Peptides against a protein of PDB entry 5CWW. Designs and how they scored, part 50

Target 1, 194 residues: chain A of PDB entry 5CWW
Amino acid sequence: VPKLQGPFDFDLNPEDEQDDEVELKDIYVIGEKPRVADLMRGEEEELEMMKEDQHNGLSLNIICLLSTSGQVKICLDIDGVEAQWLPPRSKNKRLFAPPPEPPSLLTFQTFDTLKPAEVTPDGWPMFSEDATSPYSFYVTHPAGITYISLTPWVFRLESELQSDSEAGTEFRIDLLAKGQGSERDRIFTQTRTQ

## One batch from the design tools (peptide; made by RFdiffusion4, then SolubleMPNN)

Design b2_p15_1_s4 (from b2_p15_1 with K13R)
Fold by OpenDDE base, seed 2:
Structure b2_p15_1_s4 (fold): chain B 194 residues (1-194), chain A 15 residues (1-15)
Amino acid sequence: as target 1 above (194 residues)
Amino acid sequence: MTLAEKLAELVKRRK
């Protein structure tokens, strides 16, 4: 039986986001891509081809959260949350180890997909995958559909995570953090029939 | 800590 995980702590949550007031409706998880170096320990020849696939995904899980208002929160799993299973009910009273500290998610970016006038109390925005990219997805709401892409920053962040050089890392990370972040494009808007 | 500082810390921990 899979173990229920959580609660998760959100690091760097925007102060204006009363977390307690944001009703979440959907979650979208982009799993980490395995480190090519860890997989390729035996096959030197394929290492060159996979290096050319510059589309090496992020070595972190990405957790996307969607509120009823159409707010998207992009979080990074910095602790490396793995699937946990309930220990078999072995009679061994393992001493109550203090509950492990709740895993933390780093809030990378928060943004809205809906205008205030498009938000409805019965609105149920949902995530859907983009078949063309693991780092792109859609938010579907009755008011419209928004395309989201994480590609503007994901590969840059991965490059820093894989870099052996510390030179300029702080500067590049600062530029990444202050950048525009994720791409957003409203691809469809439902015309309100007056 | 800022986002940049947290990301920089993350990068340092993985190196």
Scores: peptide ipSAE 0.567, ipTM 0.945, DockQ to the pose 0.785
Fold by OpenDDE base, seed 1:
Structure b2_p15_1_s4 (fold): chain B 194 residues (1-194), chain A 15 residues (1-15)
Amino acid sequence: as target 1 above (194 residues)
Amino acid sequence: MTLAEKLAELVKRRK
């Protein structure tokens, strides 16, 4: 039986007093790419062909959360949350280990996809996949469609995660954190026919 | 901690 997981703690969640009232409507998960090296243990010939696909995605799960207001929160799974199963009902009174600390998600970025005037109380924005890129997606709302791409930072972050060099890492990460976040483009706006 | 500090810590833990 699958184990219910949560609650999740949001690390670096802006203490916006309004965050406690943020009603989430959708979730979009970008899974970590399997380490080709770990999968190809025993298939050395296929490893060389897959190394050429230089577009190795992020070695972290990305969790995108979408609110009723069209706010997108991009979180990184820093703890590596995996599916858990309920232990078999063995009668052994295992000593109450303190409950493990809840897994934390690192809030990377928060941004709006809707203007305040576009927000409706019955609005139900949803994520949709971009078939052309695993790190791009759309937010669809009755008011319009917003394209989002994580590509401006994902590959840079992965480069730091895979780097054997500590030299300059802190500087490059600082630039990444302060730099341009996710790309956002409103590709469609619903014209109110008068 | 800043985002940069948390990311830097993450990178350090994976090395």
Scores: peptide ipSAE 0.566, ipTM 0.945, DockQ to the pose 0.782
Fold by OpenDDE base, seed 5:
Structure b2_p15_1_s4 (fold): chain B 194 residues (1-194), chain A 15 residues (1-15)
Amino acid sequence: as target 1 above (194 residues)
Amino acid sequence: MTLAEKLAELVKRRK
């Protein structure tokens, strides 16, 4: 039987200045790049072709959260959350291991996709994938459609995660953290017929 | 900790 997981701690969650509980409406998960070495037990030739494809993704899961107000939160799974199963009912009272620390998600970026005048109490924004890129997606709302791309930072972060050199890492990470972050473009706006 | 410090810690844990 699958084990229910959570709650998750959001590390570096901006203090929502408004104590208003951000109501989440949707979640979008970008899975980590497959470990080619783990998948290709026995096919060495395909391993070399897929190693070139290893430059095409992040070795972390990305979790995107969408609120009723059209706020997007981009989080990184830094702990590597895996599926958990309930232990078989073994009669032995295993000593209460201290509850493991709740898994943490690192908040990388938060931004809005709607203007204040476009926000409605009954709004239902949704994520949708981009078939052309695993690191791009859309936010659809009755007021409009916003394109989002994580490509400006994802590959740079992966390069640091895979680097054998410590030289300059702290400087490059600081630049990445202070950078513009994700690309955002409003591709469609619904004209209010007055 | 800042975002940069958290990311730097993550990178260090994976080397």
Scores: peptide ipSAE 0.569, ipTM 0.945, DockQ to the pose 0.780
Fold by OpenDDE base, seed 3:
Structure b2_p15_1_s4 (fold): chain B 194 residues (1-194), chain A 15 residues (1-15)
Amino acid sequence: as target 1 above (194 residues)
Amino acid sequence: MTLAEKLAELVKRRK
């Protein structure tokens, strides 16, 4: 049986976003790329070929949250939250260790997919995957469809995470953080036939 | 801490 995890703390949540006011409607998770080195333990020759393809993903889980208002929050799993399973019913009453501190999610970016006039109380925006990229997805709402891509920053962040040199890292990370570089494009808008 | 500082700390911890 899967173990219930949470609550999660949001690190660097904007002060103006009272968490209590945001009703979440959907969650989209982009899993971390597998560590090729961990999967290919013992196959050195295939490891060299896959090293060239190592630049194809982020070594962090990404958690996207979608509100009723069409607000998207992009969060990074910096603590490496793993799926937990309830221990088998073993007889030993292990002393209730204090619950571990809740894992933190780092808020990377927050943005709206709807205009204020498009927001409805009964609106139900949803995520859907892009078959062409693991780091792209759609937000579908009755008012329209928005394409989102994380590719502008994901690969740059990964390059910093995998770099052996500290030279220039702080500067490049500062540019990354200030750029808020997710691509967002409204690909469809529902015309209200008057 | 800023977002940049948190990301820089993350990068440093993985190295």
Scores: peptide ipSAE 0.567, ipTM 0.945, DockQ to the pose 0.766

Design b2_p15_2_s1 (from b2_p15_2, 4 letters changed)
Fold by OpenDDE base, seed 1:
Structure b2_p15_2_s1 (fold): chain B 194 residues (1-194), chain A 15 residues (1-15)
Amino acid sequence: as target 1 above (194 residues)
Amino acid sequence: SKRDAVLEALKKALA
């Protein structure tokens, strides 16, 4: 029997602690892709072809949260949400393993898609997928549409996760984390016809 | 694991 997973705990940055009162309207999940190294344990020859697919994605789940105000939080599932099954009812009183700790989500980036003047009580922002890229999406709101792409950092992060060298990792990760590298572009703005 | 080290570095960088 599949086990229902959740709730998720959010590791919010101390600066974002005030955001605990943010009303969420939508969630957009980008599922993890398997690590190339994990796929490669079997067939050496197919390894070279997969290295060229620079677009293997991130081996972490990404959870994007959208508030009523159009604030987007990009969260990473650091612990990994794996499919969990209820232990088979073995007749023998097996010691109930303690329930696994709920996965913690790490907030990678927070940004607004709406200007304060565009935020309305009845304006419900929503996520929309980009059919051309799993790491790009839109925030749609009556006031406008914002394109978001995680591609500027997601592949770099994956490269670090798959790297065999620890040299400079801390530095590169620091740059990555502080760079706030998601692309954000308002592609449509509804002109208020006065 | 190296993966864990990267993740810890990321946590530290975002803290």
Scores: peptide ipSAE 0.613, ipTM 0.955, DockQ to the pose 0.745
Fold by OpenDDE base, seed 4:
Structure b2_p15_2_s1 (fold): chain B 194 residues (1-194), chain A 15 residues (1-15)
Amino acid sequence: as target 1 above (194 residues)
Amino acid sequence: SKRDAVLEALKKALA
């Protein structure tokens, strides 16, 4: 019987904990899509057809974090949600199984959506979804609205995750990671009435 | 697994 999972405690990679206590205001989660390779386990022939339609999304959870200052962190749950099963009746509940290590979030990208002058103590940025894309969203603040899209890299990453070849993977992943390829566009700026 | 290799590569690239 599947065990109900959650709530998930996400630990940010301590290396990404910049010394500055970033006060988080909002979290936006993009749930993982089914891994085609896992779904097709045993059906190798259909794998080739579904690889072409790999536009189904990322087989990793994406956790977006938004600070009071309008900083966005795009994090990946690289450990994945492992299906937890209820312990089989016969196996002695190891009473003291260490709690499963909380999933570690890998920070993929960090960027600001507000200018320093736009940051106000009373200004609370918030995430909002884009109804047209599961991998796009908005950061709304009284000073302005920023559109964000993860589309430029998400599908490439998924392609690598599902690739049958390891050749060149490290290079492509390095390019992907260093490219910081999320789209960011300020679509609205509140005119300061001077 | 290949997936693990990708994830490790990603970790390295972002370190």
Scores: peptide ipSAE 0.615, ipTM 0.955, DockQ to the pose 0.682; fails the geometry check
Fold by OpenDDE base, seed 2:
Structure b2_p15_2_s1 (fold): chain B 194 residues (1-194), chain A 15 residues (1-15)
Amino acid sequence: as target 1 above (194 residues)
Amino acid sequence: SKRDAVLEALKKALA
């Protein structure tokens, strides 16, 4: 029987702790792509050819969180959700096994999709997928629709994760984290009916 | 692993 995993702990930046409890309304998950290195274990020659192929995705799960105010948090599952199975009934549960630490989500980026004046108590923002890209999606709210794409940074991050060179990694990752380059475009705005 | 180093760097950069 698969073990239910969760809750996820959010490593909120200390600055975010002062943010009023952001009420989450929706979650959008982008599943990890298989690690090329893990798939090619044994075929060294094909691994070199696949390194040149455009990274088809990130080898980390991405969890997008949407608040009532239209705030989006892009989180990364760094620890990876390892499939856990319930131990068979017969073995003495070690009474004192510390509960497995819940997977920690790392907040990569936070941004708003609504202007303060567009936020309403009855407004329910929702995620919807982009059928053309696994790393793009929409936030739909009565006030408007916002297109979001993670492509500007996802492939760069994956490139670092797959790189054999450690030289300059910390610097490049620092730039990546500070850049927070998700694309965000309001594609539709509802005209206020007078 | 290289992967772990990248992830630690990312954690540090976002802390």
Scores: peptide ipSAE 0.610, ipTM 0.955, DockQ to the pose 0.749
Fold by OpenDDE base, seed 3:
Structure b2_p15_2_s1 (fold): chain B 194 residues (1-194), chain A 15 residues (1-15)
Amino acid sequence: as target 1 above (194 residues)
Amino acid sequence: SKRDAVLEALKKALA
């Protein structure tokens, strides 16, 4: 039986503490891809699958959060969420392992998909997947549809995670974190019938 | 590990 995990702690910047009142409406999870080092220890078939994937996915889980106002938070699971199972009902002394510390999510980027005038109390923004890319998705709202792609920074971040060189890592990561990495494009806007 | 160093750098950059 799967063990219930959570709640998740969000490592929010103090400046984002004012955003703690953000009402969430939807969640979109992008599962991690296996690490190259882990694949090399695995079956040859898994190695071939990743070599064919020209775009090696990120070896971290990504959690996207969507608020009622159309705000998107892109979070990274930097601790790694391990699947936890309830111990089998074996009669032997249940070592009460202390509950594992809840995984912390690191907020990578926050941005809006709606203009203030488009936000309505009855508005219901939702995530939808892009069948063409695991790292692209849409935010749909009655006011419009926004395309989002994480591919620009996902590739660079994974490259750093897999790199054997430590030279310049801090600098490159700083640039990556401070940049507007995610692509956003409003592909449809609903015409307000006056 | 190298991976840990990258993750720590990321934490610092986003703090």
Scores: peptide ipSAE 0.612, ipTM 0.955, DockQ to the pose 0.719

Design b2_p15_2_s2 (from b2_p15_2, 4 letters changed)
Fold by OpenDDE base, seed 4:
Structure b2_p15_2_s2 (fold): chain B 194 residues (1-194), chain A 15 residues (1-15)
Amino acid sequence: as target 1 above (194 residues)
Amino acid sequence: SKRDRVLEALKKALE
């Protein structure tokens, strides 16, 4: 039987702590790609094909959150939200291992897709996928459409996760985190007829 | 693991 997962704890940046009242309207999940290292341990023969696949995605789930105001939070599942199954009812009263700590989502980036003047009380921004890239998507609101791409940083992060070298990792990760590297482009704006 | 170190570094960089 599948176990219901959640609640998720959000490791929000201190700057985001002020947004305790952010009403979420939508969620967009980009599932993790298989880790090359994990795949290599199991299948000796697919070594060559998987080297090419090293650049095909992030070995972390990405959870994007969208608020009523059009704020997007890009979160990383660093703990790995795996499908949890209820343990088979083994008759033995195994002491309930303390419920595993709820998975924490790390907020990687927060940004707005709407201008303050575009925010409406009845606004309903929504995510939609980009069929051309698993790491790109759109935020649609009556005021406009914003294209978002995570590609500028996703592959770099994966490269660090898969790297055998520790040299310079902390520096590169620091640059990655501070760079706020997601692409954001307003591709359509609804002109308010003045 | 290397992965864990990267994730810890990332967490630290975002704090």
Scores: peptide ipSAE 0.602, ipTM 0.954, DockQ to the pose 0.751
Fold by OpenDDE base, seed 2:
Structure b2_p15_2_s2 (fold): chain B 194 residues (1-194), chain A 15 residues (1-15)
Amino acid sequence: as target 1 above (194 residues)
Amino acid sequence: SKRDRVLEALKKALE
């Protein structure tokens, strides 16, 4: 029987600790793509072709959180959520395995999709997928629709995760973390006809 | 692992 996993702990930036009271309305999960290294254990020849597919997804789960105010948090599952099974009801060994530490989500980026004036008490923002890209999605709100793409940084992060070179990794990761690399485009704005 | 080092660096960079 599959084990239910959660709750997730969020490692929020201390500056965002005030946002602990953010009421979440929706969650959008982008599942990890298989690691190239794990795929390559068998076929050496496909190694070169998969390197060319620049569209290898991130080998981490991405959890996007959406608040009532239209704030989006992009979180990374660094610990990796693995499938867990309920221990077999074998009678004897109460292996009180310490409860696995709840997986921690690392907040990679936080941004707003709504202006303060667009936030309404009855507003219900929602995620929707982009069928054309696994790393792009929409935030729909009565005030408007925002397109979001994670592609600019996902590729770079995956490149670092797969790279054998340790030289300059910390520097590149620092740049990546500071770069606010997600694309945002308001594709529709509802004009309230007064 | 190298992966772990990247992830730790990322965590540190986002703190």
Scores: peptide ipSAE 0.607, ipTM 0.954, DockQ to the pose 0.773; fails the geometry check
Fold by OpenDDE base, seed 5:
Structure b2_p15_2_s2 (fold): chain B 194 residues (1-194), chain A 15 residues (1-15)
Amino acid sequence: as target 1 above (194 residues)
Amino acid sequence: SKRDRVLEALKKALE
């Protein structure tokens, strides 16, 4: 039987000053790149294609959250949340292991996809995948469609995660935190017929 | 600071 997971703690981006209660409407998950060792049972050609794709992927899960107002939060699963199952009803009272600390998500970036005048109380923004890139997606709203790409920082973060050198790590992490965020482009705007 | 918490969290992920 699957175990219910959560609640999750969210570490907010330094740019988020207010713990404003944001009403979430949608969630979009970008899974981590598969481990090469887990792919060894496949055909060699599939393994080579996946290795090339692995060079372009992040070894962390990314969780994107979308609010009613069109605000997007990009979160990183640092703890590596795995599927949990209820232990089989073995009669042995295993000593209550202290409840594991709740998993935490790191908010990497927060940004808006709607202008203030486009926000409606009954707005229903949604995520849509980009079939051409695993790290690009769309936010659709009646007011318009916004293209988002995580590619400007994902490669640099992965390079740091794969680095065995501690030299300069603090500096590179600081550059990631302060650097240019995700690409955002409004590709369509609905003209209100007055 | 909020910044320091993010950097620490990222650092832990890299450790």
Scores: peptide ipSAE 0.318, ipTM 0.853, DockQ to the pose 0.143
Fold by OpenDDE base, seed 1:
Structure b2_p15_2_s2 (fold): chain B 194 residues (1-194), chain A 15 residues (1-15)
Amino acid sequence: as target 1 above (194 residues)
Amino acid sequence: SKRDRVLEALKKALE
């Protein structure tokens, strides 16, 4: 029987501590791609050809949170949510290992998709996938549609996670974290017909 | 692991 996982703890950046009142309306999860190194442990020869076309996704789960106000939080599952199965009901008093601590989500980026004037009390923003890219998606709201792409930073982060070189990693990660990495474009705006 | 170091660096950079 699959184990229900959660609740998740959110490690919010100190700047986001004020958002205790953010009402979440939708969640969009981008699952981790398998690590090429883990897949390739058995097939050395296919490693070289796959390196070129490997727009290999991030080896971390990405959890996007959408508020009623159109605020998007991009969170990273740094602990890795693994599928947990309920132990078989065998009678043996296995010492109840303390329940594993709930996975912590690291907030990578927070941004708005709506202008303050576009926020409505009855507005219900929603995520929708982009069929052309696993790291791109849309936020739809009655006021408009916003395209979001995580591609500007996802590949760079994955490169650091997979790199054998430790030189300059901290610096590059710092730049990545401080950069407004996600692409955000309003592709449609509902014109209020006067 | 190197991965853990990267993740710790990322966490620190976002704090």
Scores: peptide ipSAE 0.603, ipTM 0.954, DockQ to the pose 0.750

Design b2_p15_2_s3 (from b2_p15_2, 5 letters changed)
Fold by OpenDDE base, seed 4:
Structure b2_p15_2_s3 (fold): chain B 194 residues (1-194), chain A 15 residues (1-15)
Amino acid sequence: as target 1 above (194 residues)
Amino acid sequence: SKRDAVLEALKKALS
C-alpha cells in the first residue's frame, strides 16, 4: 500500500542556514515530472512520444523560497520523493526505524527581486504562477513584479539526469550550476510618486 | 546509477 507522503519537512542545507535569518514569506513548489526512465519500464510506446516532447520537465521537485526582502532561493529536492511504501506487515516492526531523514534541499540559485530601497516592512512579496509554463512564475511586490523562468537550465539538468552517458556530465553540471541560468526580468516597477 | 552521479556532481558543483 503506498504510504501517503507529506508534509515534507524540507531541511535547507545547513550552509543555507548560515545565511542571515532570512524570514520566509512564501513558498512555490514545482512538482517533479515523471522520469522518462521510470516510464520506460512499462510503456515503451508512450516513451517515444515523451522523448519527443523535450518539455517533459524536471524529474526533481523544485522548491522556491521567498524572503521578506524579496530574495528568492531556488532549491532542488535531490533526494526525491521516494515512494514510501507502508512497511510490509512483516512481524519485525523495527520499532525504531529512524525517522526518514528529511529531504535535503539543495540551493541551486539565490537572487534578489527587490532593490534595498524597495524593501518595506509592510511590503510582502508573493509568488504567483505563470499559467503558460510550469517552470515560470512571478514575484509580486507593491514595488514591482519580477518574472522568473527556470526553463534555461531545467531542461539541461533533466537531459543529464536521463542521459545514458556519464562522459562530460561533471563538466556540464558544473557549468549549469555556476551559470545561474534562471531568467529574471523586472516586468513592472511602481513609480514612486515623489 | 547515472542519476546518482548527476546528483552528486550537482552537489559538488554547488558546494
Scores: peptide ipSAE 0.611, ipTM 0.955, DockQ to the pose 0.667; fails the geometry check
Fold by OpenDDE base, seed 1:
Formats: sequence, structure tokens, C-alpha cells
Structure b2_p15_2_s3 (fold): chain B 194 residues (1-194), chain A 15 residues (1-15)
Amino acid sequence: as target 1 above (194 residues)
Amino acid sequence: SKRDAVLEALKKALS
């Protein structure tokens, strides 16, 4: 099991083990944003500022994995969020608590940024950030540049996470998971001058 | 929690 040595020691779920042969090249992490409900416990002035920032980011860490073949895997850190919001267990937790299990990443979406003919042994795809949006980024490769945006689903997912209504949640989440995910757009293609 | 329910639904949907 390739241990992704990133800021997160995560073991990919066994179901993703079949992709264990995927050589990872790069990792891009989008840090979680605080939940609106948690910020609402602050002073009234902070509440007004939050209403204006309607574009609250996802309260889950997103880990994007990039393979040598240009495959992108968008993963969600579900366990990490659970750990953060566990009420501080009383300080008297015995010194010998087993190390917290590494967070399990849930694969939300997998897609390719390169065509099969563009994949080369010497081609090294890399992530690059979009300075204008924390939920958008680029995959750069000698063959081309692909723009990726998570915005089509991130805000909807966060809305479900913060919703007070349980009605229809399962249905909406199912649609979200099985529907069209991230935006992907090849913004540049290197023309092979034959 | 509501949050947990959403996360479980998500796990189920992606499985």
C-alpha cells in the first residue's frame, strides 16, 4: 500500500487498493473551512460578516491525488472532520490511547486529465493553484493544461452538511455523488509540431 | 448528528 507521505498520513481504502498500481506524482490539499453553525456561536458582529460570505467553503478537507498518467482522484477527509468536532474528551484520557487511526479518505471522483496518447514516461503532471479560487486548480503537463473546479458540488455538499432538514438528504447526496462532478476544461493543448 | 447522516449517505452513495 503506497503510503502517501503527505501532510496527511492516509491509507486509501481497500476498495481503492486496486488502483494501488497507480504511481502518484503530486498531491493538492484544500483545507477545510469552519462550519457556519460553529461560527454562529461567536459574537453578533461575526454573524453579519458570515452572512456576506455566503460562499463558505467545504467543512471537509479535500485531498486531490495526481498520478503519472494524469489521473486525478478527488478525496474527502471524512474522519478528520469527525475528530475535530468530537467534544474535547476530558483531559484525563489515559496516556496510552492508541494512536488515532489514520484518516480514511473517501474517493469522491476520479477522472483523467490526459488522453492516452498524451501519457508519456517522461511526462510529469503537476498541480498548480488558482489564485482566484481555493476550490479551483490546474493540472499542468507538457501536453497541456487542464482547469479543474470543484465548485459545482462543493457548495451543495456543504449545504447538506449544514442543513437542519434531513428530508431528502439521502436523495440529494445520491444525486450529488452520482451526477456530474467537478468541472474539467482543457485550457491549453501543446500542438505537436510534426 | 445531521452531519454524520450526510456523511454516511455520501459513503453509501459512493460505494
Scores: peptide ipSAE 0.611, ipTM 0.953, DockQ to the pose 0.678
Fold by OpenDDE base, seed 5:
Structure b2_p15_2_s3 (fold): chain B 194 residues (1-194), chain A 15 residues (1-15)
Amino acid sequence: as target 1 above (194 residues)
Amino acid sequence: SKRDAVLEALKKALS
């Protein structure tokens, strides 16, 4: 029986106490697409349906975090969700399986969706999906709606993950990491009725 | 693995 992994208790490491306590309000998860190499072990019929979509996804989970101030953090699950199988009810009480190491999340990008003047104590920003793209979404706040797309970098990162050569990888990854290439567009702004 | 090398490079670039 597959163990339902969740809810992800993000143990906010208490040591990051010194950075301004970013109060998180919402989370948005983009599940990983199966890797081509892993699909080769499955039944042939599922392979054909996934071939068309294989070029259109990242083989890593993406976790987006949203603060009360409208700050978005884009995180990558680099350890991968190891399928934790429920230990078979074998009689030997392996008592102390070490707690599974918490998934290592790598912060890829951080940006704001609100201007400082738009942040209100009563404001509650939320994520919403884009039905037309798995790697695009919206941040909705009383002050406005922001469109976000990860497509500018997701496919390039997947290309590196699937590459057979390490030549130039470090350079391209460095450019990718520094580029902060997510698209961000304010599509609606609430006019303050004076 | 090659995948691991990419992930380590990414971690290094974002550290």
Scores: peptide ipSAE 0.611, ipTM 0.955, DockQ to the pose 0.612
Fold by OpenDDE base, seed 2:
Structure b2_p15_2_s3 (fold): chain B 194 residues (1-194), chain A 15 residues (1-15)
Amino acid sequence: as target 1 above (194 residues)
Amino acid sequence: SKRDAVLEALKKALS
């Protein structure tokens, strides 16, 4: 029997703990793409050809969280959803197996899609997919629609994950993390009808 | 693994 995975523990930065309990309204998940190396374990010759194919995705699950205020958190599932099977009912319950550590979501980026004046108690922001790109999506709110794209950093992160060289990895990852390079564009703003 | 090293670096950078 597959174990239900969750709840996810958010490693919120201590600075985020001071943020008022952000009420989440929606979740958007971008599933991981299979690792090329895992697919190619049998065919060494095709591995060289697929290295040229632009890594078309991230080998990590991305979980986007949307608050009532229109705040978006981009989180990475860094522990990977390991398929955990329920142990068979064998008599020897290891009584003291520590509970499996819940999967940790790492917050990569946090940003707002609404101005403070646009936040309303009855406003319900929602995610919508972009059919043209798995790493782009929309946040829809009565005040407007915001386009978001993760493409500026997703491919760079995947490149690091797939690289054979450890040289400079920490530096490049630090730059990537600090750059917080998600694209965010308001594509529609509702005019307040007086 | 290289992957683990990248993930640890990422954790550190975002911590």
Scores: peptide ipSAE 0.611, ipTM 0.955, DockQ to the pose 0.727

